# Peptides against a protein of PDB entry 5EIB: the designs that were tried, part 326

Target 1, 366 residues: chain A of PDB entry 5EIB
Amino acid sequence: VDLEPGTMDSVRSGPFGQIFRPDNFVFGQSGAGNNWAKGHYTEGAELVDSVLDVVRKESESCDCLQGFQLTHSLGGGTGSGMGTLLISKIREEYPDRIMNTFSVMPSPKVSDTVVEPYNATLSVHQLVENTDETYCIDNEALYDICFRTLKLTTPTYGDLNHLVSATMSGVTTCLRFPGQLNADLRKLAVNMVPFPRLHFFMPGFAPLTSRGSQQYRALTVPELTQQMFDSKNMMAACDPRHGRYLTVAAIFRGRMSMKEVDEQMLNVQNKNSSYFVEWIPNNVKTAVCDIPPRGLKMSATFIGNSTAIQELFKRISEQFTAMFRRKAFLHWYTGEGMDEMEFTEAESNMNDLVSEYQQYQDATAD
Target 2, 366 residues: chain A of PDB entry 5EIB as posed
Amino acid sequence: VDLEPGTMDSVRSGPFGQIFRPDNFVFGQSGAGNNWAKGHYTEGAELVDSVLDVVRKESESCDCLQGFQLTHSLGGGTGSGMGTLLISKIREEYPDRIMNTFSVMPSPKVSDTVVEPYNATLSVHQLVENTDETYSIDNEALYDICFRTLKLTTPTYGDLNHLVSATMSGVTTCLRFPGQLNADLRKLAVNMVPFPRLHFFMPGFAPLTSRGSQQYRALTVPELTQQMFDSKNMMAACDPRHGRYLTVAAIFRGRMSMKEVDEQMLNVQNKNSSYFVEWIPNNVKTAVCDIPPRGLKMSATFIGNSTAIQELFKRISEQFTAMFRRKAFLHWYTGEGMDEMEFTEAESNMNDLVSEYQQYQDATAD

## One batch from the design tools (peptide; made by RFdiffusion4, then SolubleMPNN)

Design b2_p28_7_s4 (from b2_p28_7, 13 letters changed)
Fold by OpenDDE base, seed 1:
Order: sequence, then structure tokens, then C-alpha cells
Structure b2_p28_7_s4 (fold): chain B 366 residues (1-366), chain A 28 residues (1-28)
Amino acid sequence: as target 1 above (366 residues)
Amino acid sequence: EEKEELEEEREELREELEEEKERRKLLE
């Protein structure tokens, strides 16, 4: 789905464009112009019914519908505005199904779209209320991984999207292969979301290896375990050491010893025990899938629900507040039929979310 | 006038964004 036809043509002409049904390509003509309000109230609202018709058709064809997965950007107008409209409409029609998102967070390091803080804040407000699980994929973290870890001098959107794709493939492993931990979206939510509003995840992937060293690196379970818990490998731009893990899932792929995985997972928890809440029992879950990802012998994917995710929301909130105090560009949103009050409500809800994470960070087992 | 004010606000916001990008690069 997109409000611009050119993006859909790029997907269709891509090496995997044929995996999608032609009738499932729904697109607009005008785009959202990086405006959340165009995506949510005008251009997106005109297209949403056509998308819902496709969603209904595909849902009816499912033998067992678990829920929905949306991949979107929070910085743009289509992914943010229309994406959150679509989430709301799907939630209304399928209230008993899981809503999962892969939400790409904007960064000044990657994009020059000035209104990204508005689009992100307005989107987060909707995601707090209407999603069950949100993977926070931060363009800042992706850029830093590409530059620092992968040794890419000029990271491209292709390099960032490769990390996103690896992460998405990793976190969905349990859904795609039988007999795994979190084999369904609801089980993932039960294991990962102890509090309904605190459903924002820090994903991570290992191995992250520069092109020059890939051929020479022996992949071991200890190295994968160490790398997936490294703050520098988080796909969200926050330091887990500044918070506490509420819950963690680790998904290993490839031929490895389950015993070695369990030993390394226990060792990393014990070394980092100060970064876990002590009052949630069995808050670390581990899965092993014998099927490696394409081109790798072994991988590990990390899913963290950490109170450190508040650093990401604080960054967006600070940028939002700086713009909103000046009333910068507000007329672009109000001109699409949006109320200025919705900005203050979205800011308030995001600040409440930050406060909730802080409360659980400071909570001790008495 | 409203377009010129909007262009000036865009330039100021771009400058602040670039300063914030530079500040973040210096904190790294």
C-alpha cells in the first residue's frame, strides 16, 4: 500500500515483486507529502476502504488468522498517517486479532524531512492505543550499525533496509517454523508484553559483520550471544544499560547445541543482572531453529522490552516540543482538517508512556 | 509574505537540525 504509484512500481519491478498478488497493490495518486494529516484525514482516508477490502479478502482466505503485520515509516506521511489510520480501522473490525508493527523511527542523521517529529509523535499516539506489539526500528541505530559495525563509509537506504529485512526475518522465525517459542503472535504478546501500553520492542540481530571480515569470522554461540546483547547492536537508538529489561526473547537459527545456547543465555543474564527487572519471573525466553537464514550458518535475533526505549521517545518528544512551541508548519496539518488539540494529546500520551517506563525502571522488588 | 515566513522558518529549523546533527556527532 502506498499513496504514491512510483513506490509500488519499484516494488513490483523488484526481484521479488511477483510474490505479491497484483490485486493486492493498492495505491493513491497524490501522495501524503510527508504530512501525517494527509495520510490520516484526506488522501489516506480516500484510499483506506480499498485497502480494507483487500484486507478482508485476504483474511477470509486464511485458515487461521492470527493477526496483522504492518511495516511502515513514522517519519513520512503515508506510513505514519495512512498506516495508523489503517491500524485503527483494522483494530475496529478485528478487535480479537493481534496487531503487530515494524515501525521505522525517523532520525535527523538519515532524513532531512523537517516535520518528522510531528509525524512520529502523532503515530506513536496511535501505536500506543491500537497495537499489541511494535518493533521499534530506529534509522539512527541502523545508520550507526552500518557505519560503525559494518564499516560502510556512506550507508545507503539499501544497507539500512538490509538490516530491517534481517531483523524482520529473525523475529518472524518462530511464526514460520513449527515447534518454536512464540509460535503465534498472541503467545509472543503474552511472553513479551507484561503491561498493555509497554509493547515497544528493541530488536537486534547477530551476526553483524563487515563485508571484509565475513569470510574469516567463525560464528559461535558465545559470539552471537555477546553481540545480540551489545548496546551497539540494538536496532533502536537507546542504551539498554540506561534502563531495565522487562522481558527478552532470543531466537537462534542454525545447527547448534541447545545446551550451549542455554549456558550462554544464562551467562549473559547473570553478567547483566542489574539490567533486568527482578520482579518478572522467567522474563528471558530462548528459541532455537535448526534452519539457518540464507547465506549464514548461524544467526541470533534479539527482542527486548526495555525501559531504556524511553530514550527513543524522549528524543522524538524533544524535537516535537521544539517545533510545536514555535507552531512551525502547523497550518499544513490543520489545513487537512486536523485539530491542533491532537498534537497536544499525542505529546501528552507519549510523555505518559515515558513516565510509565520510568516508573517500572525505578520499581524494586520489595 | 506567508510563504516567505514559512521559508525562513524552514531555514531556521534546518539550521537547528544541522546543529543538532553536529552536536550528536560530537557526542559520539
Scores: peptide ipSAE 0.012, ipTM 0.323, DockQ to the pose 0.020
Fold by OpenDDE base, seed 3:
Structure b2_p28_7_s4 (fold): chain B 366 residues (1-366), chain A 28 residues (1-28)
Amino acid sequence: as target 1 above (366 residues)
Amino acid sequence: EEKEELEEEREELREELEEEKERRKLLE
């Protein structure tokens, strides 16, 4: 789905374009112009019914519909505005189904789109209320991983999207292979989300290795485990050491000893015990899938529900507040039928979310 | 400091985007 036709042509012409039904390509003509309100109230609102018709058709074809997965950017107008409209509409129609998102957070290091803080804040407000699980994929963290870890001098969107794709493949492993822990979206939510509003995840993927170092790197369970818990390996621009893990899931892929995985996972928890909340028992879940990802002997994917994610929301909030105090570009949003009050509601809800994360960070076992 | 620089860059980009919007309205 896109408000721009050119994006769909790129997907169709791609190596996997043929796996999608032609009728499942829904697109507009005008685009959102990086405006959330245009995506949510005008151009996106005109297209949303056509998307919902496809969603209904595909949902009816499912023997057991677990839920929905959306991948979108929060910086643009389409992914943010229309994406959150679609989430809301799907939630209204399918209230008992899991809503899962892969939400790409904007970064000034990657995009010069001035209004990204508005689009992100307005999107986060919708995600807090209408999603059950949100993987926070921060373009800043992706850029830093590409530059620092992968040793790419000039990271491209292709390099960032490769990390996103690896992460998405990792976190969905348990859903695609039967008999695993978190084999369905609902079990994942139950294991990962102790509090309904605190459903924003910090993903990570291992191995991440520079092209020059690939030949020298052994892939071992200890190395995967160590890299997966490294603050520099997080796909969200926050430091887990500044917060506490409420819950963690680790998904290992490849032929490895389950005993070795359990030993390494116990060791990393013990080493990092100060970074876990003490009052959530059994808050680390481990899955092992014998099927490795393509091109790797083994991998590990990390899912962290950490109170450190508040750093990401604080960054967005600060950028939002700086723009909103100046009433910058508000007429672009209000001109599309948005109320100025929705900005203040979105800001408030995001600040409340930050406060909730801080409260649970500071909570001690009674 | 980095926050103030980012605010200034955002203000400059604002002026450019408004000028470009006015230019486009003059071309329609």
Scores: peptide ipSAE 0.008, ipTM 0.285, DockQ to the pose 0.029
Fold by OpenDDE base, seed 2:
Structure b2_p28_7_s4 (fold): chain B 366 residues (1-366), chain A 28 residues (1-28)
Amino acid sequence: as target 1 above (366 residues)
Amino acid sequence: EEKEELEEEREELREELEEEKERRKLLE
């Protein structure tokens, strides 16, 4: 789905364009112009029914519909505005199905789009209310990984999207292979989301290695485990050491000893015990899949529900507040049918979410 | 006092967690 035809034409003409049904390409002509309100109330609202017709058709073709997965950017108008409209409409029609998102957070290091803080704040408000699970993929964290860890002098969107695809492949491993822990979206939610509003995940991936160092790096379970829990490997721009893990899932892929995985997972928990809440029993889940990802012998994917995720929301809130106090570009949104109160409500709900994460963090402080 | 308040808050949060886990299991 896109409000611009050019993206869809690029996917259709791409190496994998033939794996998608032609009728499942739904697109507009005008675009959202990086405006959430165009995505949500005007251009997106004109297209949403055509998307819902496709969603219904695909849902009826499923033997067992677990839920929905949306991949979108919160900085752009289409992914943010139309994406959250779709989430709302799907939730209304399928209230008993899991809503899962891969939400790409904007960063000033990657994009010059001045209104990204508005689009992100308005989107986070919708995600708090209408999703069950949200993977926070922060363009700032992706950029920093590319630059610092991968030693890319000038990270591209292709380099960032490679990290996103590796992470998405990792977190969906249990859903794609039989006999795994968290084999469905509902079980994942039960294990990862202790409190309904606190459903924002910090993903991470290992191994991350620069091209120049790949030949010298052993891939071992201890090294994967250590890197997976390293703050520099988080795909969200927050430091887990500034918060507490409510829940963690670790997904190992490749031929390895289950015993060695369990030993290393116990060791990393014990070493980092101050970063876990003590009052949630069995809050770390581990899965092992014998099938490695393409091009790797072994990998590990991390899913963290951490109170440190508040750092990401605080960053967005600070940027939002600096613009909103000046009413900068506000007329672009109100001219599409938005009320100024929707901005205040979205800011309030995001600040409440930050306060909730802080409360759970402080409840674990001795 | 601050330690007792934190212990009470941890107990309330633990009860809410168990209730939510039970509610979610009933939906499986």
Scores: peptide ipSAE 0.019, ipTM 0.464, DockQ to the pose 0.029
Fold by OpenDDE base, seed 4:
Structure b2_p28_7_s4 (fold): chain B 366 residues (1-366), chain A 28 residues (1-28)
Amino acid sequence: as target 1 above (366 residues)
Amino acid sequence: EEKEELEEEREELREELEEEKERRKLLE
């Protein structure tokens, strides 16, 4: 789904364009112009019914519908505005199904779109209420990984999208292979989300290796485990050491010893025990799939529900507040039928979410 | 006029974003 036809043509003409049904390509003629309100109230609202018709048709064809997965950007008007409209409409029609998102957070290092803090804040407000689990894929963190870890001098969208695709493939491993931990979206939510509003995940992937060092790196379970828990490998720009893990899932792929995985996972938990909440029992889950990702002997994917995710929301909130105090560009949103109160409500709800994470961070077992 | 005001607002917002980035680097 897109409001611009050119993006859909690029997907259709791409190496995998033939895996999608032609009738499942829904697109507009006029883009959202990086405006959430155009995506949510005008251009996106005109297209949403056509998307819902496709969603219904595909849902009826499922033997067992677990839920929905959306991949979208929170910086752009289509992914943010129309994406959150779709989430709301799907939630209204399917209230008993899991809503899962891969939400790409904006960064001034990647895009010069000035209104991204508005689009992100308005989107987070919708995601807090209408999703069950959200993978926070932060363009800030992806850029820093590309530059610092992968040694790319000028990271491209292609380089960032490679990290996104590796992460998405990792977190969906348990859904695609039988007999795994979190084999369905509902089990993932039960294991990862102890509090309904606190459903924002910090993803990570290992191995992350520069092209120059790939040839010399032995992939071992200890190295994967260490890299997976390294703050520099997080796909969200937060330091887990500044917060506490509520829950963790680790998904290993490839032929490895389950015993060695369990030993390394126990060692990393013990070494980082101060960064876990003490009052959630059995809050670390581990899965091993014998099937490696393409081109790797083994990998590990990390999913963290951490109170450190508040650093990401604080970053967006600070940028939002700086713009909103000046009333910068508000007329672009209000002109599309949005109320100024929705900005204040979105800011308030995001600040409440930050306060909730801080409360659970400071909670000691009595 | 609206385009010039929009470009000026964009430059001021870029300057504030750069100042805030520098302020954060000083807090690290």
Scores: peptide ipSAE 0.015, ipTM 0.344, DockQ to the pose 0.022

Design b2_p28_8_s1 (from b2_p28_8, 20 letters changed)
Fold by OpenDDE base, seed 4:
Structure b2_p28_8_s1 (fold): chain B 366 residues (1-366), chain A 28 residues (1-28)
Amino acid sequence: as target 1 above (366 residues)
Amino acid sequence: SMMKEIEEKRKELEEREAKRKAELAAAE
């Protein structure tokens, strides 16, 4: 789905374009112009019914519909505005199904779009209410990984998208292969989300590999475990040492000893015990899939529900507040049918979310 | 004790959210 036809043509002409049904390509002509309100109230609202018709058709063809997965950017008007409209409409029609998102957070290091803080804040407000699970894929973190870790002098969208793809492949492993822990979206939610509003995940991946690097270093289970918990491997620009883990899932892929995985996972928990909440028992889940990623002998994917994620939301909030206090560009949104009060509500809800994370961070068993 | 405090704070947050939604609906 896109409000621009050119992106759909790129997907259709791509190496995997044939895996999608032609009738499942829904696109507009006008785009959202990086405006959340165009995506949510005007251009996106005109297209949403056509998307819902496809969603219904595909849902009816499912023997057992678990839920929905949306991949979108929160910086652009289509992914942010239309994406959150779709989430809302799907939630209304399927209130008992799991809503899962891969939400790409904007960064000034990656995009010059000045209104991204508005689009992100308005989107986060919707995601807090209408999603059950949100993987926070932060362009700030992706850029820093590409530049600092992968030593790419000029990170491209292709480099960032490679990290996104690796992460998405990792976190969906248990859904795609039978006999795994968290084999369905509902079990994942039960294990990862102790509090309904606190459903924003910090993903991580090991080993980190650049696009076109065919030489995967053979990693050991200890090395994978250590890298997976390293802040430098996190796909969200927050330091987990500044917060506490509510829950963690680790997904190992490849032929390895389950015993060795369990030993290393116990060791890393014990070493980092101060960074876990003590009042959630058995808050670390481990899965092992014998099928490695393509080109790798083994990998590890991390999913963290950490109170440190508030650093990401604080960054967006600070950027939002700096613009909103000046009433910068508000007329672009209000002209599309938004009220200025919706900005204040979204800001307030995101600040409440930050306060909730801080509250649970400061919570002691005593 | 902690779980009770967490539940109380959660309830307070839910009440604040409900109040904001009501204020928004009254302003429309």
Scores: peptide ipSAE 0.024, ipTM 0.384, DockQ to the pose 0.024
Fold by OpenDDE base, seed 2:
Structure b2_p28_8_s1 (fold): chain B 366 residues (1-366), chain A 28 residues (1-28)
Amino acid sequence: as target 1 above (366 residues)
Amino acid sequence: SMMKEIEEKRKELEEREAKRKAELAAAE
């Protein structure tokens, strides 16, 4: 789905374009112009019914519909505005199904779009209310991983998207292979989401190695475990050492000893015990899948529900506030029928979410 | 209160984990 036809042509002409049904390409002509309001109330609203018709058709063809997975950007107008409209409409029609998102957070290091803080804040407001599980994929963090860890001098969108793809493949492993931990979206939510509003995940993937170092790096369970819990390896731009993990899932892939995995996972928890809440028992879940990802002998994917994710929301909030106080570009949104009150409500809800994370971070068992 | 919510959720999580362990033990 896109409000621009050129993106659909790029997907269709791509190496995997043939895996999608032609009728499942739904696109507009005018685009959102990086405006959430165009995505949500005007251009996106004109297209949403056509998308819902496809969603219904595909849903009816499912033997067992677990829920929906949306991949979208929060910085643009289509992914943010139309994406959240679509989430709302799907939630209304399928209230008992899981809504899962891969939400790409904007970064000034990657995009020059000045209105990204508005689009992100307005989107987060919708995600708080209408999603069950949101993987926060932060372009800030992806850029920093590419530059610092992968030693890419000038990271490209292709480099960032490679990390996203690896992460998405990792977190969906349990959904794609039977008999695993978190074998369905609902089970994942039960294990990962202790409080309904606190459903924003910090993903991570290991191994991440620069091209120059790949030949010298052994892939071992201890090294995967150590890298997976490294703050520099998080796909969200927050330091887990500044917060506490509510819940963690680790998904190992490849031929390895379950015993060794369990030992290393216990060791990392014990070493980092101060970074976990003490009042949630058995809050670390581990899965092992014998099938490695393509091109790797083994990997580990991390899913963290951490109170440190408030750093991501604080960053967006600060940028939002700096623009909104000046009413910068606000007329682009109000001209599409939005009220300034909706901005204030979205800011308030995001600040409440930050406060909730902080409260649970500071909570003790006594 | 937040503490009450935490306690209730802690209890729920403990019960879920106990059930899961029992199901795993019964399958073995």
Scores: peptide ipSAE 0.019, ipTM 0.355, DockQ to the pose 0.022
Fold by OpenDDE base, seed 5:
Structure b2_p28_8_s1 (fold): chain B 366 residues (1-366), chain A 28 residues (1-28)
Amino acid sequence: as target 1 above (366 residues)
Amino acid sequence: SMMKEIEEKRKELEEREAKRKAELAAAE
């Protein structure tokens, strides 16, 4: 789905364009112009019913509908505004189904769009209320991984999107292969989300290796486990050492010893015990899938629910507040039918979320 | 060479941030 036709033509002409049904391509003509309000109240509102018709048709064709997975950018107008409108409408129609998102967070290192903090804050407000699980994929973190770890001098959107695709493939492994831990979206939510509002995850993928070092790197369970828990390997731009893990899931893929995986997972928990809450028992889940990803002998995917995710929301909030206090660009949003009060409500709800994460970070077992 | 590339990229990021700040100031 897009408000611009050119994106759909690029997907159709791409190497995988034929895997999608032509009738499932829904697109507008006018675009959102990087404006959340155009995506949510005007251009996106005109298109949303056509998208919902496709969603209904595909949902009816499912033998067992678990829920929905949305991939969107929070910096642009379409992914942020129309994406959150679509989430709201799907939640209204399917209140008993799981809403899962892959939400790409904006970064000034990647995009020059000045209003990204508004689009992100308005989106986070919707995600807090209308999603059950949100993977936070931060363009800041993706850029830093490409530059520092992969040794790419000029990271492109193609390089960032490769990391996104690897992460998405990793976290969906248990949903795609039988007999796995968290084999459905609801079980994942039960294991990962101890409190309904605290459903924002830090994803990570290993191995990440520069092209020049690939030939010299051994792929071992200890090395995968170490890299997966490294702060520099997180796809969200926050340091887990500045918070505490509420819950963790680790998904290993390839032919490996389950005993060795369990030993390494126990060792990493013991070494990092100060970075876990003590009051949630058995808060680390491990899965092993014998089927490796394409081109790798083995991999590990990390899903962390950490109170350190508040650093990401604080970054967005600081940027938002700096613009909103000056009323910069507000006329672009109010001109599309938004009330200025919605900005204040969104800021308040995001600050409340930060306060909730801090409260649970500071909580002790009685 | 790697340090020079890091410095050049830092300069590019600083220029982008300065541009964003200038665009914000022009919209006030």
Scores: peptide ipSAE 0.021, ipTM 0.340, DockQ to the pose 0.019
Fold by OpenDDE base, seed 3:
Structure b2_p28_8_s1 (fold): chain B 366 residues (1-366), chain A 28 residues (1-28)
Amino acid sequence: as target 1 above (366 residues)
Amino acid sequence: SMMKEIEEKRKELEEREAKRKAELAAAE
């Protein structure tokens, strides 16, 4: 789905374009112009019914509908505005189904779109209320991984999207292979989301290795475990050491010893015990799938629900507040039928979310 | 207090799953 036809042509001409049904390509003509309000109230609102018709058709064809997965950006107008409209409409029609998102957070290091803080804040307001699980994929973190870890001098959107795809493949492993931990979206929510509003995850993927170093890197369970818990390996631009993990899931792929995985996972928890909340028992879950990802002998994917994620929301909130206090570009949004009150509500809800994370970070066992 | 909130959330999710299964069984 896109408000611009060119994206659909790129997907259709891509190496996997043939796996999608032609009738499931829904697109507009005008685009959102990087405006959340165009995506949510005007251009996106005109297209949403056509998308919902496809969603209904595909949902009816499912033997057992667990829920929905959306991949979108929060910096643009389509992914942010229309994406959150679609989430809202699907939630209204399917209130008992899980809503899962892969939400790409904007960064000034990646995009020069000045209104990204507005689009992101307005989107987060919707995600807090209308999603059950949100993987926070931060373009800032992706850029830093590409530059620092992968040694890419000029990271491209292709390089960033490669990290996103690896992460998405990793976190969905348990859904795609039978007999695994978190084999469905609801079980994942039960294990990962102790508090309803605190459903924003920090993903990570290992191994991450520069092209020049790939031939020299051993892939071992200890090395994967160490890298997976490294702050520099997080796909959200926050430091886990500045917060506490509420819950963690680790998904290993490849032929490895379960005993060795359990030992290394215990060791990393013990070594980092100060970075876990003590009042949530058994808050680390581990899964092993014998099937490695393509091109790797083994991998590990990390899912963290950490109070450190508030650093990401604080960054966006600070950028938002600096613009909103000046009423910068507001006429672009109000001209699409938005009220200034919606900006204030979104800002307030994001600040409340930050406060909630801080409260649970400071909480002690009674 | 925190454990009660976690337990309440788990119950909510279990109730939603039970409802979903009942709806599926009624549609057969």
Scores: peptide ipSAE 0.022, ipTM 0.418, DockQ to the pose 0.015

